# Peptides against a protein of PDB entry 6RGO, part 271

Target 1, 392 residues: chain A of PDB entry 6RGO
Amino acid sequence: MALKLLGFNQDATCFSVISSNKGVTIYNCDPFGKCFELEKSTSNDEELDFLVEMLFSTSLIAVVDKTIGASKRKKLKIVNTKRKATICELTFPHEIMDVIMNRKIICVVLKSDQIFVYDISCMKLLRTIDVRGEKLKSTSKFRNSEAVGDIGVRVSLSTDNNSILCYSSYSKSDKENAPLNDIVVFDALKCIQINVLPAVHQSNIVCIACSPDGMLMATASEKGTIIRVFKTIDTENDEPILVNEFRRGSRPSRISEMKFNHDNTLLACVGESDTIHIFALPVTTTEADANEDDTLQQSSHSLSSSINGLQYISKGLANRFGKIIVSKIPTQSQQRHVAYIKIPENAKYRIGFPKDTTNTIHICGEDGNYLVYSIPRNEVGPCTLVKSNTFD

## One batch from the design tools (peptide; made by RFdiffusion4, then SolubleMPNN)

Design b2_p22_6_s2 (from b2_p22_6 with V1I T5S E10K E17K N19E)
Fold by OpenDDE base, seed 5:
Structure b2_p22_6_s2 (fold): chain B 392 residues (1-392), chain A 22 residues (1-22)
Amino acid sequence: as target 1 above (392 residues)
Amino acid sequence: ISEPSEEEIKKLQELLKEEEEE
């Protein structure tokens, strides 16, 4: 059967898939098993496409029927999975491209490059973010709908209650073809823009990950060769703080998903390549607790000491036009993966980090494999397969 | 944009409450 992966929930306790014959299926990770199925409402042999966003392991899901020809691509359904009932349905002016949520906020991304921010507790619209801004409204050239499928506003939301929203924005260049290479950091609860990271890549940003606490973000461009990690809130001299620059590879390959683990020590990426890459983040030891427990830290220090040499390259070269060029970390100091997983070529995989096991990664494939890997901490190498399950 | 009815909001709040109590 053609499986299409939708992804993991926020804590990797569940994942969702589209089965051509069954519709949407949600699997529990542990114990592994099918926990929900949304049956196909239409008998047509049309290729099913859905967005499904889960609220952790709760019975609340957001569903969009994206099936071609369906008038439903503008409709967000909030569904109770225990009752198998639609609670409410929101209709949008444009096709829904993405839906993300946490316990406080739902964000709906439209094909119009608008982000609708809702309070989940009452489904009240808090904010409409127009990423194109007023200037691009005058150029009624809707980029021809066909070629634009891949280049849209990307979003990521913190899984905590602080509800830090990171989204890609158009660079302020008056060019008709301005790239989506700026990042905006937004407090989704207060509806306040916290930060703007200009020109974080040379090309469009195609993948964003926010850390669970909202303190970090990772970005990747269409090239997918370099991943950049920034602080979300903090600035040095009004410049964005680049924490890390990771090299995924030398060859261009699209990154489809990135995730932080729950303690911000790891960043994983997956995409069109045969390899899931896992990168170590420097543990920001707050200087305060450095006093007492000196003895046990010695063994972990050997890997951390090479990481501590990453000067916060706060030196954005302010170009003559006030464009902060994120200083490229020298190619020699670009960190590689600390761990990896080999996946089948051309298989689409999704990734998730469980909350309680920071050294474990969950992955699932359109090949029908659900896999749990242990991540090596002390050495650079392959992850170890711990558990394997199949689904159809 | 369609807004949920008061009854739909109530059902949503009941669901969110049930999930905070579990």
Scores: peptide ipSAE 0.427, ipTM 0.907, DockQ to the pose 0.864
Fold by OpenDDE base, seed 2:
Structure b2_p22_6_s2 (fold): chain B 392 residues (1-392), chain A 22 residues (1-22)
Amino acid sequence: as target 1 above (392 residues)
Amino acid sequence: ISEPSEEEIKKLQELLKEEEEE
């Protein structure tokens, strides 16, 4: 059967898939099995398309049926999976492109480049972010959205209660086709813009990941050769802090998903390539825990010594026009993956990090494989397969 | 934009409460 992956939930305890014959199925990872099924409402051989966002391991899901007609594509259903009942349905002015949530916030991304921010507890609209309207205030020329296929506003939300929202925005360039290469960092609870990272890539941003705590953000462009990691909130001299620059590869390849692990020590990426790449992040030792245990310092030093070559080239060349040129980390200081997983060519995979095991990664494929890998910590190499299951 | 009814909001809050207690 043709499977379409919807992805993992926030803590990688569940994943969702579309089956052409069944509709939406949610699988539990441990114990492995079906936990929910949304039956196909139509007997037609139409290709099923859905958005499904699950609130952790809860019975709350947000569902958008994108299969049947323009009216359903504008409807967000909040569903109780235990009761198999729709709680409420919200209708939007435009097609829904993405839905993300945490315990406090639901964000709905529209084809209009609008982001609707809701309080989940009452489904009250807190804010409408108009990414185009922000561009209009900055530039005289509208980008006609109709002509530029898969290039829309990208979003990521922290899984914590701080609800840090990162979204792609249009650069202030007078060019008719200004790229979506700026990032805005937004407090979704307070509805306040915290930071703006201008021109983080030369081309459109197609993938964003926020860390679980909202302190880090990873970005990739349509080229997918370089991944950049920034601090979200912290700035140096009112300039964005580039923490890491990773090289996925020399060949262009679209990145479809990135995820941080729960302790911000790893960043994984997946996409159109035959390889999931896992990168190590420098452990920011908070100064507080440095006092007590002298004995454990010896083992952490070996990985940190190779990382010490990342001089904080925080020197954004503030060009004379206040354009933060993200200082390109010299190609020599671009880190490669520390671990990898080989996946079948042309198989779409999704990734998730479980909360309790920071050295493991969950992956699932449109080939019907659910796989758990162990990530090597002391060596650069392949991940080790720990568990495998199949689904249909 | 359609807003949820008070009854729908109540069902949502009941669900969110049940899920905070598990």
Scores: peptide ipSAE 0.428, ipTM 0.907, DockQ to the pose 0.859
Fold by OpenDDE base, seed 3:
Structure b2_p22_6_s2 (fold): chain B 392 residues (1-392), chain A 22 residues (1-22)
Amino acid sequence: as target 1 above (392 residues)
Amino acid sequence: ISEPSEEEIKKLQELLKEEEEE
């Protein structure tokens, strides 16, 4: 059967899939099994396409049917899975491209490069973000709907209640074809822009991940060779906003998903390559709680010393040319993965980090495999398979 | 944009409350 993966929920307790014969199925990870099925409404042999976003382990899902016709692609259904009932339906002016949520916020991304921010508790519209801005509306020929299928606004939302929204934006360059290579950091609750990270890559941003606490953000371009990790908020202490740069590979390969683990110590990425890469993040120990006694911390300091090659472009140049965030990190300071998982070359995979086990990763494939891996702590190497299940 | 009815909002709030108590 043709399976299409929708992904894990925020805590990796469930994942959703499209089965061509059945419709949408949600699986529980532990104990492994089907927890919800949404039957296909149409008897047609049409390829099923859905967006499904689940609110953690709750019976609340957001569903967009993308299978048939321009009308359904504009409708967001909020569904109670326990009752198998639609609670409400929202209709948008344009096709829905993405839906993300946490316990406070739902964000709906449209093909028009608009982000609609809702309070989940009442489905009240808090903000419409127009990523093109008012000035670009006059000159933007509608990107012909056919050719630019993959390049749109990307979003990520913190899974915590702070509801930090990171999204890709158009560079302010006077070029008609400005790339989506800026990042905006937005407080979705207060509806305030916190930060702007200009030109974080040379090409369009195709993948964004926000940390669970909203303090970190990872970005990848259409090249997918380099992953950059940034602080979302400028700290008063003149600390570099760019905290890490990782090399996924030398060959271009699309990254489809990135995830932080729950303690911000790991970043995983998956995409079109035969390899899931897992990178170690430096633990930013806030100096405050260093009680004297625990002598064992010596081993982690060796990784931090290699990052100090971020040449501080002196404060004097920053005032005239704007915040140059991406100083060329020397290619030699690019960290590689600390762990990896080999996956079938032709199978799309999705990733999730469970909350209770910071060194465990959940993965699922369009090959019908749900796999749990242990991540090595003290060595660079392959992850160890701990559990496997199959689904159809 | 269609806004949800007060009854739909109530059903949503009931669901969110049921899931905070489990």
Scores: peptide ipSAE 0.418, ipTM 0.902, DockQ to the pose 0.856
Fold by OpenDDE base, seed 1:
Structure b2_p22_6_s2 (fold): chain B 392 residues (1-392), chain A 22 residues (1-22)
Amino acid sequence: as target 1 above (392 residues)
Amino acid sequence: ISEPSEEEIKKLQELLKEEEEE
């Protein structure tokens, strides 16, 4: 049977899948088992396509049936899984491309490059963000949206109540074919733009991850060779703060998903490659816990001392169009993975970090495997398989 | 864009409250 992975929830306690014969199934991770099933609305042998976003481990899910007809692709259902009932249905003017939520906010991304921001508590529309409308009207030649189905607005939302929304925006270049290579940081509760990171990649951004606390953001382009990590809110001299630049690989490969762990010490990425990569983030020692005595901290300093040599030469190469390109970290100082997981070639995987175990990662595959790995902290190497389950 | 009814909002708020108390 063909499985299609939808992903993990925010805390990796559940994951959702599409089974061609059954519809949507939600699995609990621990104890492992089916917790919800949504039957397909049709008997046809049509390829099932859904969006499902779950609110943590709660009975609340948002569902979009993309299988049948252009009309259903515009409908968002809010469902109570415990009651097996639709609470409400929202209809949009355009096809829904993505849905993300936390305890406060639902964001709905449309094929029109619009983001609808809702207060979850009352489903009130707080803001419509028009990512195309921010372009100078002159460049609004519709890219024939048919050919490159993969290039659209990407979004990520913090899982905390601060509700920091990061989204890809179009470069202010006068070129008709401006890339989606700017990032906007938005306070979804206050409905204010906090920051703009211009030209964070040379090509379109295809993957974004916000940290759980909303303080960090990871970005990858369609090349998927370099991952950049930025501060979301903080700026230095009104310029974006690049925290890390990671090299996934030398060969181009699409990154489909990235996740931070709950303490912002790890960033994982997965995509079309045979390898999940896990990167270590520098622990920002907040100055406060400089109590003198514990001699054991010397071993962690060896990784941090190599970072102090990154004088961010803020020589923004002013490109001829006045856009400051974030100074590229020299290719030699680009950090590699600290850990990895090998996965089957051509199997799509999703990733999640559990809240209680910052050194553990959950993964699930279209091969029907749910796997739990332990991440090594003191050595560069493979992750260790701790648990495995199968699903259908 | 369709807005939810007051009854649908009440059912949503009831669900969110039940899940904050567990």
Scores: peptide ipSAE 0.419, ipTM 0.903, DockQ to the pose 0.862

Design b2_p22_6_s3 (from b2_p22_6 with T5S E10K E17K N19E)
Fold by OpenDDE base, seed 1:
Structure b2_p22_6_s3 (fold): chain B 392 residues (1-392), chain A 22 residues (1-22)
Amino acid sequence: as target 1 above (392 residues)
Amino acid sequence: VSEPSEEEIKKLQELLKEEEEE
């Protein structure tokens, strides 16, 4: 049977899959087992397509049936899995492309490049963000969205209650074909734009990850060769703060998903390549623990990667259109992965970080494998398989 | 966009409350 992965929930305690004959199945990670099943509404041999977003380990899911016709693709169902009941159904003017949530907010992304922001507690619409409407009115040539592949607005939401929303926006270049290469940072609770990161890549952004606390974001373009990590809120002289630039590889490869671990020490990425890459983030030592005088000279070869503070020499190459291009970190100073997982070629995988074990990663594959890996801390190398289960 | 009914909102709030108490 063909499996299609929907992904992990926010804390990697559950994952969801589409089975071609059954519909949507949700698995619990520990103890491993099927915890919910949503039967397909049709007897037809049509390829099943769903969006499912689960609220942590709760009985609340948001479901979009994308299998059947243009009408159902516009409907969001809120479902109680414990009661097996639809609570409410929201109908949108356009096809739903993505749904993300936390304990406070639901965001619904439409094919129209609109983001609808809801208060989850009352399903009240707080804001409609029109990512196209921010373009100067003159370039109203609708890119016929049919011919250019999966290039749309990308979103990521912090899993905390601060509800920091990061989304891709169109460059303000007067070109009819402006790329989705700007990032907007939005406070989803206050409905305020808090930051704008212009031209974070040269091409369209296809993947965004927000940290659980909303303080960091990772971005990747359609090239998928470089991952950039920025501060979301903080700026330096009104300019975006680039924390890290990672090199996934030299060959172009699409990144489908990125995740931070719960303490912001690791960033994982997965996509069309045979390798999940895990990168180490610099631990910002908060100055507070400087006082304990304990003289233990243990020669921990801390890989003091002296991140020589590359003074962001804001040689803003003012391109002819006054856009500040984020200064490229020299290719020689681009950090590589610290750990990796080899996956089967052509198998799609999803990733999640469990809350309780910052050095553990959960992965699941369209090959029917659920795998738990331990991430090495002190060496660059492969992750160690700790647990494996199969699903159908 | 359709808005949920007051009864649907009550069921949603009941669910969210049950899940905050577990």
Scores: peptide ipSAE 0.426, ipTM 0.904, DockQ to the pose 0.869
Fold by OpenDDE base, seed 5:
Structure b2_p22_6_s3 (fold): chain B 392 residues (1-392), chain A 22 residues (1-22)
Amino acid sequence: as target 1 above (392 residues)
Amino acid sequence: VSEPSEEEIKKLQELLKEEEEE
């Protein structure tokens, strides 16, 4: 059967898939098995498309039927999986492109480049973010949406209760074809813009990941060759702090998903390439005052010590137009992956990091494989397969 | 945008509470 992957939940305890015959299925990761199935409401041989956002391992899910021709593309259903019941249904003015949630917030991304921010506890609308802003409303050239299916507002939300929302925004260039290459950092609870990272890539941002704590953000452009990691809140001299610049590859390849692990020590990326890349982040050891006395225990050369030399490239050259040019880390100092997983060519995979095992990654494929890998700590190399399951 | 009814909000809150108690 054709499987379509929807992804992992926030803590990688569950993943969701679309099965052509069954509709939406949710699998539990451990113990591995089906935990929920949403039956197909229509007998038509139409290609099923859904958005499903899970609230961790809870019985709360948000569902959008995106099936072509369905009037339901504008409808968000909140479903209790234990009761197999729709709790409520929200109707939007435009097609829903994405849904993301945590324990406090639901964000709904529309095809209109609007983000609707809801308090989950009462489904109250807290904010409507118009990413196009007022200036682009006058140029009613709706980009004929057929060819531009892939270029839209991207969002990521912290999994913690701080509810830091990162989203792609249009550059302030008055050009009709401004790229989605700015990032806005938004406190979704307080409804306050915290930060703006201008021109973080030269082309449209196609993938964003927020760290679980909301302190870091990873971005990738349409080229998918470079991943940049920024601090979300902190600024140096009113400039964005670039923490890391990773090289995924020399060849262009789309990145479909990125995830931080729970402790912000790893960043994984997956996409159209045959390889999942895992990058190490510098552990910000708060220098606890190392009192002088503790003897020469052989510093196990943790790969972390060589990473500490990444000077925060704070010097964005503000050009004459107030555009922060994120200083490119020299290509020689661009960090490579510390670990990798080979996946079948042309197989779509999704990734998740479990909360309790920071050196473990969960992956699932449209090939029907659910795989658990151990990430090497002390060496650069392949991940080790720990567990394998199949699903249909 | 359609808003949920008070009864739907109550069912949502009951669900969220059940999931905080498990």
Scores: peptide ipSAE 0.434, ipTM 0.910, DockQ to the pose 0.870
Fold by OpenDDE base, seed 3:
Structure b2_p22_6_s3 (fold): chain B 392 residues (1-392), chain A 22 residues (1-22)
Amino acid sequence: as target 1 above (392 residues)
Amino acid sequence: VSEPSEEEIKKLQELLKEEEEE
């Protein structure tokens, strides 16, 4: 059967899949099994397409029927899975491109480059973010929405209650075809812009991940060769906002998903390549916990010394040309993966990090495989398969 | 954009509360 993966929930306890024959199925990871099914309402042989966002392990899901020809592509359904009932339905002016949520916030991304931010507790609209801004509305001919299906606003939301929203924005360059290569960091609860990271890549950003705590974000461009990790908040101590630059590969390949683990020590990426890459992040020891365990210091020092190659662009040039955030990190200081998983070249995979086990990763494929891998701690190498299940 | 009814909001809040207590 043709399977289409929707992804894991925030804690990787469940994943969602579209089955061409059944509709949407949600699987529980442990114990492995079906926990919810949404039957297809249409008898048509149309290729089913859905967005499904689950609120952790709860009975709350957001569903969008994106099936071609469906009048429902503008409708967000909030569903109670335990009762198999629609709670409410929101209708938008444009097609829904993405939905993300945590315990406080739902964000709805539209084909119009608008982000609608809702309080989940009452479905009250807190903010409409227009990523194009008012000035660009006059000159933007509707990019013929047929051909540019892949280039739109990307979003990621912290899974914590701080609700840090990171989204891609158009560069302020006077060019008619400004790339989506800026990042805005937004407090979704307070509806305040925290930061703007200009020109974080040379091309459009196609993937964003926010850390669970909202303190870090990762970005990848259309090239998918370099992943950059940034602090979301400017620290007073003149610390570089760019904390890591990882090399996924030398060949261009789209990254479809990135995830941080729950303690911000690992970043995983998946996409069109035969390899899931896992990168180690330097633990930012806040100076406060420096008291007790002397022994683990030796391995962290070797990683920190390679980051010191971030040449301080002298304070004098920053005043005239704006914050140049992306200094050319020398290609030699680009860290590679610490771990990897080989996957079938023709199968799309999704990734999730479970909360209770920082050194495991859950993956699922359109090949019908659900796999749990152990991540090596002390060596660079392949992950070890711990558990496997199949689904249809 | 359509807003949910008070009854729909109540059902949403009941669900969110049930899932915070489990």
Scores: peptide ipSAE 0.430, ipTM 0.907, DockQ to the pose 0.856
Fold by OpenDDE base, seed 2:
Structure b2_p22_6_s3 (fold): chain B 392 residues (1-392), chain A 22 residues (1-22)
Amino acid sequence: as target 1 above (392 residues)
Amino acid sequence: VSEPSEEEIKKLQELLKEEEEE
C-alpha cells in the first residue's frame, strides 16, 4: 500500500500516516500501536492528501483534507480523537499549505503566503501575517509568482508556551523573483516581531526548525548542502548571531525536515538523501550551574576543545547598504555530522526526538518502518538500532 | 474566516481542560 508520512507530534510520542485504503492513522510509539484512525470519506481511487497536526499526546488534532477535487482544502477541522468528533471547522480564503501548533497557538499557512495565528483556547484570530504584503511594502515590483511550484512560506513554532514562530519572508530585493531567504522571528502570543534575519541563504528557504524553547532556529535552502543555526532572539550589535554552520553534503539534496532535541544539543535532518544526519550543537553552559561538582567537567572538555575553533565570526560585514551578509563560516570551519542513519533510497522518512531520552531519535518511513535509534555521544559514527516496528 | 460557535468553543475548552488534568 502507498503510505504517506505526516510526521511525529512535538514530543515524538505519536506519528501520523496516510494509508491509501484506510485514510489517516495515528500510531503511538510506546507502547507501539494504532491509537486513532480517520476513515476515508470518499470511495474514489483519488490519492489521499492530508495535513494532520496533533497536540502532543492529547486527543486534539487539526485536520485538513487536501485530496485533489476535495472542496475541503480550505477547511481546518479540529477533532477530538477520543470522541471521534469534529469540535469545530474553520474555512479560509485560500488553500491550507501547513498547520503547526503548541499548547497555546495554532498557525495556519495559506497558499496566499498568509499566516493566520490563533489562540487555541478559544480559536480566536490573534494575527494575520501577510508575507506578500510585507514584500509589496518593501519592493516596487510585486510579481504574483503563482507559478513557482513547491516554494512557499515555511514556518516553525517552538513547542513551549513562549510560542516563538519562525517564518520565511521575501528579501527586500528589487528583483521580480526575490527569494524567500529572510527569516522573521515572531512572538505568536504577543503578536510582536522580535527579530529579522536577512538573506540567511542565497536561495529560497525550504526547511526551518525552531528549538523546543524557541532560542535557536535551523535553516536550509533548496540546495540543502548547508544548514545554518541562529539564535532567534539574541543579537550582537543589532546583527543576527550565527551559532553553527553545518555541512550536510557536497551534492545538492532537498531537506524535508529538521528537528532539535529537547535540550538543544542535537539537530537532525532528513530529506531526499539516503542519510539522516545528526549534528552536535555547542552546549551553552548557563553560568548558574558552574557551582556544582568538578567531577563531570572532564567529559565535556573533549568536545569543547574541538568546538573552540568556532570563534564567533560574529563580524557580519555590514556592507554599506545595511545588507547583513551572514558571515560565511569558512568552508573549512563547517562542521559535519556527528552521527548518521542510513535509510533506503527514495523512502521518505520523518524524524522526532522523544523528551525523556535526549540521545534517542525516532524515525518512521513510507516503507512502513518505525525505528528507534541510539545516538553515539563520544564518537562520530552510525546510530545503533534499539527498536523496530512495522505499520501498514 | 468562519468563527466557531460558543458551543464549539466550550467543547474545545472542555477537551483542553481534560488534557491538562491527564
Scores: peptide ipSAE 0.434, ipTM 0.908, DockQ to the pose 0.861

